# Peptides against a protein of PDB entry 3V4L, part 95

Target 1, 386 residues: chain A of PDB entry 3V4L
Amino acid sequence: GQPLAKDKVALLIGNMSYWEHPKLKAPLVDVYELTNLLRQLDFKVVSLLDLTEYEMCNAVDEFLLLLDKGVYGLLYYAGHGYENFGNSFMVPVDAPNPYRSENCLCVQNILKLMQEKETGLNVFLLDMCRKRNDYDDTIPILDALKVTANIVFGYATCQGAEAFEIQHSGLANGIFMKFLKDRLLEDKKITVLLDEVAEDMGKCHLTKGRQALEIRSSLSEKRALTDPVQGAPCSAEALVRNLQWAKAHELPESMCLKFQCGVHIQLGFAAEFSNVMIIYTSIVHKPPEIIMCDAYVTDFPLDLDIDPKHANKGTPEETGSYLVSKDLPKHCLYTRLSSLQKLKEHLIFTVCLSYQYSGLEDTVEEKQEVNVGKPLIAKLDMHRGL

## One batch from the design tools (peptide; made by RFdiffusion4, then SolubleMPNN)

Design b2_p14_4_s2 (from b2_p14_4, 8 letters changed)
Fold by OpenDDE base, seed 4:
Structure b2_p14_4_s2 (fold): chain B 386 residues (1-386), chain A 14 residues (1-14)
Amino acid sequence: as target 1 above (386 residues)
Amino acid sequence: MTELVSTDPELSVP
């Protein structure tokens, strides 16, 4: 019979906005596109951008809590990385220059922890460089991995080589995701699917002799990403997993704010990623005596590190949101909250209505405080370990 | 021309 997954869970991390390293571009698009594809495959997807070391550790810990016996686990990483002694290290955005293994997450350690969960399938997709870091002299003594015969690694590049992104004037995938996305929905054994992706990449004149997909697998069964989830969650653990994932993806409900002047504002929320939310405001009713009217969001929690210069933009793109802009209402003011993993408290902010009456020169302001609770990933309290 | 950019960071020599 076709193998069944007890559930399917994916953690996708895209690191781009490095503090001490060159900024990347591809991880934004790659994480977003892969999220949408894995959702079509009935994966519970946590998608995170620009994580610090601590935030990456917590994201992995939360991902491991979603794993259980017979669950399919997929970890995708796009960012800076290195490989020393056959160990793959994912580089957090706060990593020093030079970084060492102590500043990075070892993928083989994550695999060890996944093997303890008795998972049905472990897939690692690593879109990072695999060059040796000569500044890291640490030889990690990893415990021997268990023989689980359910492991697949897709490395975007071969050992000791670089991974590449496509530099275009617009949004572009990394090389690996460019080919992976075209095949990811195919009902094939995951190793066969990745082999076909490797062939497609090898036919590309841009990547030929520069980047080649490496597949490492110990997969004794015909497991596919298309494998159906076993029917209704009958176990307490499956219910907990579903609730935990649902918590991490719950958007605030859209609100209609009414001001004393008779202006009505729609406040809306959209998820770009599990840690990235767009807030948008629109004027839905304006009295005719009010000639000018704008609805700004302000007074955000300091832990979100929101630059007011990037808030309240006339387009989603001016906030840095290029991917969800098509799904957003038009003619709003937009604000992108890109660090919801940092939120310790409820998301409380002010909606400020600035307006002018016909025949009055003075601008009037009215303010309303809004509490939307903990949106998206902020519900997981990734900070509870401190 | 489509340019490929390495995702390898330029690590600073200490």
Scores: peptide ipSAE 0.308, ipTM 0.825, DockQ to the pose 0.723
Fold by OpenDDE base, seed 5:
Structure b2_p14_4_s2 (fold): chain B 386 residues (1-386), chain A 14 residues (1-14)
Amino acid sequence: as target 1 above (386 residues)
Amino acid sequence: MTELVSTDPELSVP
C-alpha cells in the first residue's frame, strides 16, 4: 500500500539578523516559500525568524512535542552554521564571536530526540555552511543513534564547503531553496527528489564547483513528502498535537473600534511567520464634521522591541514586510511585530485616534486600549523557564 | 550581475 504518515510536522528556522556576525538575506524568502509549499503538502508548519539560543531551544522542544510514532518530522534551517567531527551546529542570532558548540544547537542531538519519538520519517534540510570551526575544539560525546532507517539529510553544500546566497537588487532565494522549491511538490521518494534537486543545482553555472547538495540517508522505505496523512485524528495524542499546532497559528479576530467622536476603525491582523504579525488599521466610518483623522497603534509591550519609526506605515513594505503585502487590505496603516516569541504577557497596546473638526485648528485625540491575548507563537510561552 | 555571497561568517580573528 502507499505509506501513510500519522501526521506531518515541520519546524523552519531562518536566522539573518545576527548580532556579532554578517547579516544574511536569503533565509527570509526561503522560510516563507518553503512554508507555503509544505502547507500544500498538509504539513503543520511552524516558521520562525531570528531566534536567540534560548528561543531556538524552546522552538525545538515545542517541535518535539508535536512528534509521535509514525509522524513525519521535517527540520529546515537557514543561517550561519558549521560542522565539526560530522556534527552540524546551527548558529543562533545572539551567538558570540567566535561561537562554540555551547552557543549553538547540535542537529544530531535533535535527531536523537526525534528517534525517541519513534517518528515515521526524519528530514533535515540544512541551508548553512559546513566548514570546520577552528575556534571550537569541543569533541561532542554523542550517544549512539538508533538504527531507525528513516533519516534523510539534505545539506545545501558539501562537507567542509560554504553555502551561498544570491546577491540581487531585490529578494532572492538561497541556492538550495532556488532548486528545492521547483521539485518539492513531486510525488517521489524524498531521497530521489533531493537527488534530482542535486542534479539541477549541478547544472547551474553559478554554483558549479562552488556548492553541491549532499544527501545522507538511511531511508529503507519509499517515503515521500506527498504521503497522505492517516485520516481524522482518532487518538488523544493526535488531538493534542492538532490543538498545540492550532494555538501557534491563531490570529486575533478583526475588531471594529468605535470612538466617541463617531469615527469607526477596523483593526486587523495578518501572519507573515509564526513569530511575525502585521497589525493594520483603517478608517471605516468618519462623520462629515471631521475633516481629517488617523488611527495609530502605540504603547506596545517593551519586550517586543518595536521601533516607533517603523510603526504606522502607509505600506507593508515600509515596515519590512515584502512577502505578504499582496494579501493585505490596501489604504491602511501597518505595523510589523517581528519578535512575538519574546511576548511574556498578553499583547496589550493603544489605538490612538487623532482627528480635526471642520473650523477648529486644534487636533483632538481619543485613545482605546486593546487586549488581543497571545497571538501566534506567543501562545506557546517560549519564555517559560527564564 | 548575479553575485554569490558566502554565508560563512568569516570569523574575523580579532
Scores: peptide ipSAE 0.255, ipTM 0.746, DockQ to the pose 0.738
Fold by OpenDDE base, seed 1:
Structure b2_p14_4_s2 (fold): chain B 386 residues (1-386), chain A 14 residues (1-14)
Amino acid sequence: as target 1 above (386 residues)
Amino acid sequence: MTELVSTDPELSVP
């Protein structure tokens, strides 16, 4: 019979906004497109951008809590990275220059922990450089991995080689995701799918002799990303997993705010990623005696590090939101919250209505505090322990 | 022109 997954869970991390290293662009698009494709494959996807070391550790720990016997686990990483002695290291955004293994997440350590969960399939898609870090002299003594015959690595590049992104005048994929996205929905054994992606990448004149996909697999069974999830969640663990995933994707409900002047504001929320939310405000009712009015959001929790200069924009694109802008209401003011994993408390903020009456020169302000609870990934309390 | 940019981090201290 066709293999069945007990469930399918994916963690996607895209690091771009490095503090001490060159900034990347492709991880934004790559994580977003891969999220949408894996959702069509019935994966429970957590998608995270720009994580610190601590936040990456917690994201991996929360991902490991979703893994259980016969669950398919997929980890995707796009960002800076290196490979020493066959160990792959993912570089957090707060990593020092030079970074070492103590500042980074070892993929083989994550694999060890995934093998303890008795997973049905372990897929690693590593869209990072595999060049040696000569500043890291650490030889990790890794314990011998269990022989589970269910592991697949797709490395965007060869051992000791660089990975590349496409610089174009706009949004572009990394080289790996550019080819992976065209085949990811195919009902094929995952190693066969990746081999076809490798052939497609090998035909690209841009990457010929610079980047090639490496597949490393112990997968003895015909498992595919298309494998159906086994029916109703029959276990308490499956219910907990479904609830935990649902919490990480719960948006605040849209609100209608009523001001004393008779102006009504619609406050709405959209998810770009599990840790990135857009707030939008629109005037839905205005008394005729009010000639002009605007609704600004302000007084955000300090943990979110929101620059007011980037808040309350006339377009989603001016906030840095290029991917979900088509699905947003028009004629709003937009604010992008890009670090929801840092939110320790409830998301409390102020909606400030500035307005002018006909025949008065002075602007009037009214304010309302809004509490929307913990949105998206902030419900997981990924900051627990700081 | 489509340029490829390496995602190789600067490991060197500037």
Scores: peptide ipSAE 0.254, ipTM 0.746, DockQ to the pose 0.788
Fold by OpenDDE base, seed 2:
Structure b2_p14_4_s2 (fold): chain B 386 residues (1-386), chain A 14 residues (1-14)
Amino acid sequence: as target 1 above (386 residues)
Amino acid sequence: MTELVSTDPELSVP
């Protein structure tokens, strides 16, 4: 019969806004496009941008809680990285310069933990450099891996080589995602799909002799990313997994705020990633005696590090939201919350209405506090260990 | 021309 997945779960991490290292651009687009493709493949996708070491550890731990016997697990990483002694290290955004293995996440340690879950398939897609870090002399003593015939590594580049992104005047993919996205929906064994991606990369004049995909696999079965999920969750564990994923992807409901002056505001929410949300406000009703009115959001939790200079923009693009702008309502004010993983408490903020009456020079202000609970990834309480 | 940029962290030598 066709192989069945008990469930399909993906963790996608894109690190670009490094503190002590060169900033990247491609991970933004790569994580977004891969998220949309994996959702079409019935994956439960957690998509996270710009994680610290602690936040990456917690994201991996939450991902491992979603894994169980016969579940398909996919880990994608785009960012800085290195490879020492055949061990792959993902570099968090808060990593020092120079960084060491103690500041980074070892992929082979994650693989060990995934093997303990008796998963049906383990896929690692590593869009990072594989150069040696000469500042790290640590030889990781890896515990003996179980002999499982269900592992696939897709490395964006060869051992000891660099991965590349495409510089354009606009948004562009990394090299690996540029080719991967064109084939990812194909009903093929995952190793055959990745081999076709490697061929496409090898035919491209831009990448030829600069970057080549490496496939490492123990996969003995014909497993594909297209393999159907086994029907309704019959186990308590499958129900818990579905509820945990649903909680991490639940947006706040859209709200209609009514002010004393008779102005009505629509407050809406959109997810860009599991840790990135756009808030938008629009005036939906204005009394005729009010000649001008604007609705601003302010007083965000300090943990979110929201600069007021980047809030309440006339376009999504002015907030740094280039990907979801087509799906957003027009003629709003937009605010991008990019660090929802840092939220310890409920998302409470103020909506300020500033308005002017016909024939009065003075501006009037009304304020309303809004509590939207814990949006998206903030429901997982990634900080419970601090 | 599409320029390829390395994702090498370019570790600052102290």
Scores: peptide ipSAE 0.247, ipTM 0.742, DockQ to the pose 0.763

Design b2_p14_4_s3 (from b2_p14_4, 8 letters changed)
Fold by OpenDDE base, seed 5:
Structure b2_p14_4_s3 (fold): chain B 386 residues (1-386), chain A 14 residues (1-14)
Amino acid sequence: as target 1 above (386 residues)
Amino acid sequence: MTELVSTDPQLYLP
């Protein structure tokens, strides 16, 4: 019969905004496009940008809680990385310079934990450098992996080689995602699909002899990313998994705020990533005696580190939101919350209405506090261990 | 021309 997945879960991490290392660009577009493709494949996708070591550990732990017997697990990482002694290390954004294995996440440790879950398929897509880190002489003593025939690694580059970004004006994919995205929806065994991606990359004059996909697989079964999910959750564990995923993707409901002056504000929310939300405000009703009015959001929790200079923009693009701007309402003020993983409490903020009456020179202000609970990834309480 | 830039942070260490 056609193989069935008990469920399909993906964690996508894109690290770009390094503190002590060169900033990257490709992971933004790559994580976004891969998220949309994996959703079309009925994956439960958690997509996270710019994680610290602690936040990456928690994201992996939460991902592992979604894994169970016969579940398909996919981990994608785009960012800085290295490979020492056949161990792959993902570099968090807060990693020191130089970084060591103690500052990084070992992919083989994650694989060990995935094998303990008896997953139906384990896919690692590693869009990072595989050069040796000469500043790290530590040989991690890894426990022996279980002998399983359900592991697939797609390395964006060869062992000991660099990964490259395409220097283009504007938003562009990384090299690996550029070729992967064109084939990802094909109903093929995952190793056959990746082999075709490797051939496409090898035919490209830009990448030929510079970057090549390496496929490492024990996969003896015909497993595809297109394999259907087994029907309605038959187990309590499957229900818990579905609820846990749903919590991480729940947006606040849109609100209509009514001010004493008779102005009505629509407050709306959109997800760019699991840890990135856009807040937008629009004036939906204004009394004729009010000649001018604006609605600003302010007083965000300090944990979010929101710079007021980047809040309340006339376009999504001015907030740094280039990917979802087409799907947002027009003629709003926009604010991008890019670090929802840092939120320890409920998202409480103020909507401030500034307005002017006809024939009065002075501006009047009214304020309403809004509590929207824990949006998106903030429901997982990734910080409860601090 | 579309240029490739290495993402290896070790190339940018002083």
Scores: peptide ipSAE 0.312, ipTM 0.829, DockQ to the pose 0.552
Fold by OpenDDE base, seed 1:
Structure b2_p14_4_s3 (fold): chain B 386 residues (1-386), chain A 14 residues (1-14)
Amino acid sequence: as target 1 above (386 residues)
Amino acid sequence: MTELVSTDPQLYLP
């Protein structure tokens, strides 16, 4: 019969805003587009941008909690990386210069832990460089992997080679995602799908002789990303997995705030990623005696590191939100919260209404505190280990 | 021209 997945879970990490290393651009678009495609394939997707070492470890631990017998697990990483002695290392945004294996996440260690979960399929899509790190002489002694015959690696580049971004004006995919996205929805064995992606990359004049996809697999079964999820959740573990995923994707409800002056504000929330949320405010009612009014958000938790200069923008794009702007209401003020993983407490902030009455030159201010609980990934308490 | 930029951080190491 056609293989069935017990469930399908994906963790997507895109690291761009490195502290001590060159900033990347492609991971933003790549993680977003891959998230939308995997959701169409009935994957439970957690999408995270710009993680520290600690945050990456916690994201992997939470991902491993979603894995169980016969579950399909997919890990995608886009960012800086290296390969020493056949071990792939994902570089966190807080990695020192130079970085070592102790500052990075070893993909083969994650694979070992996935094998312990008796997963139905393990897919790694690694959009990173595979050059040796000459500053790291550590030979990782990895335990022997189990023979599970359900592993697929798609490396964006060959062993010892670089991965490349396309330098364009505006938003562009990385090389790997540019070709992967066109085939990802095809009902094919995952290794056959990746071979077709490799052929498409090989026809590109830009990448020819510079970057080629490498496929490493032990996959003995005809498994595809299109394989249907086994019907109604029949186990307590499946219910827990569904609840855990739902928590990581629960947005705050939209609120109507009423001020004493009679102004009404709509406060809304949109997810860009599992750790990135847009807050937007709009004036929905204004008394005629009020000639001008604006609704600002302020007093965010310090853990979020919100620069007020980037808050309360007239467009989503001015916040750095280019991908979800089409799905947002127009004529709002927009604020992008890009580090929801850092939120230890409830998201409490102030909505400040500044307004003027007809015939008065002085501005009046009213403030309301808003508590929206823990939005999105902040519900997973990724910080409980500190 | 569409240029490829390496994502290798070691190219920028001193």
Scores: peptide ipSAE 0.315, ipTM 0.833, DockQ to the pose 0.628
Fold by OpenDDE base, seed 4:
Structure b2_p14_4_s3 (fold): chain B 386 residues (1-386), chain A 14 residues (1-14)
Amino acid sequence: as target 1 above (386 residues)
Amino acid sequence: MTELVSTDPQLYLP
């Protein structure tokens, strides 16, 4: 019969906004597009941008909690990275310059932990450089992997080679995702699918002789990303997993705020990623005697590191939100919260209504505090170490 | 021509 997955879980990490290293661009689009494709494949997807070392460790730990016997696990990483002695290291955004293995996450360690969960399939898609880090001569002592015959690595580049971005004016996929996205929904054994992606990359004049996909696999069964999920979760563990994932993707409900002046504001929320939310405000009712009226959001928790200069923009794009802008209502003020993983408390903020009456020179302000609880990934309490 | 830029941070170190 066709193989069945007990469940499907994916962790997608895109690191771009490095502190001590060159900034990347492709991971934004690549994580977003891959998220949408994996959701169409019935994956429970956690998508995270710009994680520190600590946040990456916690994201992996939370991902491992979602894994169980017969679950399909997929880890995608796009960012800086290196490969020493056949071990792949993902570089966090806070990694020092130069970085070392002690500052990075070893993919083979994650694989070991996934094998302990008795997963049905382990897929690693690594969109990073695989060049040796000459600043780190540390030989990692890794524990021996189990023989599970359910492992697939797709490396965006060859061993010892660089990964490349397409320098384009605007949003573009990375090289690997550009070809992967066209085939990802195909009902094929994952190694066959990746081999076809490798052929497509090899035929492209841009990538030919510059970047080639490497496939490393130990996959004894015909497993595909299209393999159906087994019916209703019958185990307590499967129920907990489903609830945990659902919590991590629950948006705050839209609110209608009423001010004393008779202005009504719609406050809305949209997810760009599991750790990235857009807040938007719109004036839904204004008394005719009010000539000017704006609704600003302010007084965010300090843990979110929100620059007020980037808040309350007239377009989603001015906040750095280019991907979800089509799904957002028009004629709002927009604020992008890009670090929800840092939120330890409830998201409490102020909605400030600034308005002017006809024939009065002075601007009037009214304020309302809003508590939306813990949105999206902030519900996982990723800062609480196990 | 679409230019490819390496993502290797070591190339950008002085």
Scores: peptide ipSAE 0.308, ipTM 0.827, DockQ to the pose 0.531
Fold by OpenDDE base, seed 3:
Structure b2_p14_4_s3 (fold): chain B 386 residues (1-386), chain A 14 residues (1-14)
Amino acid sequence: as target 1 above (386 residues)
Amino acid sequence: MTELVSTDPQLYLP
């Protein structure tokens, strides 16, 4: 019969905004597009941008909690990375310069932990450089991996080679995702699918002789990303997994705020990623005596590092939100919360209405505090232990 | 021409 997955779970990490290293661009689009494709494949997807070492560890731990016997696990990483002694290291955004293995996440350690969960398939898609880090001579003593015959690595580049971005003025995929996205929905064994992606990359004049996909697999079975999920969750563990995933993707409900002046504001929320949310405000009712009014969001929790200069923009794009702008209502003020994983408390903020009456020169302000609980990934408390 | 830029941070170390 066709192989069945007990469930399908993916963790996608895109690191771009490095503190001590060159900033990347491709991971934004790559994580977003891959998220949408994997969701079409019935994956439970957690998508995270710009994680610190601690946040990456916690994201992996939460991902591992979603894994169980016969579950398909997929880890995608786009960012800086290196490979020492056949071990792949994902570089967090807070990694020092130079970074070492102690500042990074070892993919083979994650694989070990996935094997302990008795997963049905382990897929790693690593869109990072694979050059040796000459500043780290640490030989990792890894425990021997189990012989599970269910492992697939897709490396965006060859061993010891670089990964490349396409220099564009706008949004562009990385090289790997550019080709992967065209094939990912195909009902093929994952290693066959990746081989076709490798061929497509090899035909491209831009990448020829610069970047090539490497496939490393022990996969003995015909497993595909298209493999159907086993029917309704019948185990307590499957229910817990479904609830945990749903918890990490729960948006606040849209609300209508009523001000004393008679202005009504619609406050809405949209997810860009599991840790990135857009807040938008719109004036839905204005008394005729009020000639001008704007609804600003302010007083965010300090943990979110929200710069007021980047809040309350007239377009989603001015916030740095280019991907979900088509799905947002028009004619709002937009604020992008890009670090929801840092949120220790409930998301409490102020909606400030600034308005002017006809015939009065002075602006009037009214404020309402809004508590929307813990949105999206903030419900997982990924900061637990800080 | 579409240019490829390396993502290797070691190339940009001073």
Scores: peptide ipSAE 0.313, ipTM 0.829, DockQ to the pose 0.538

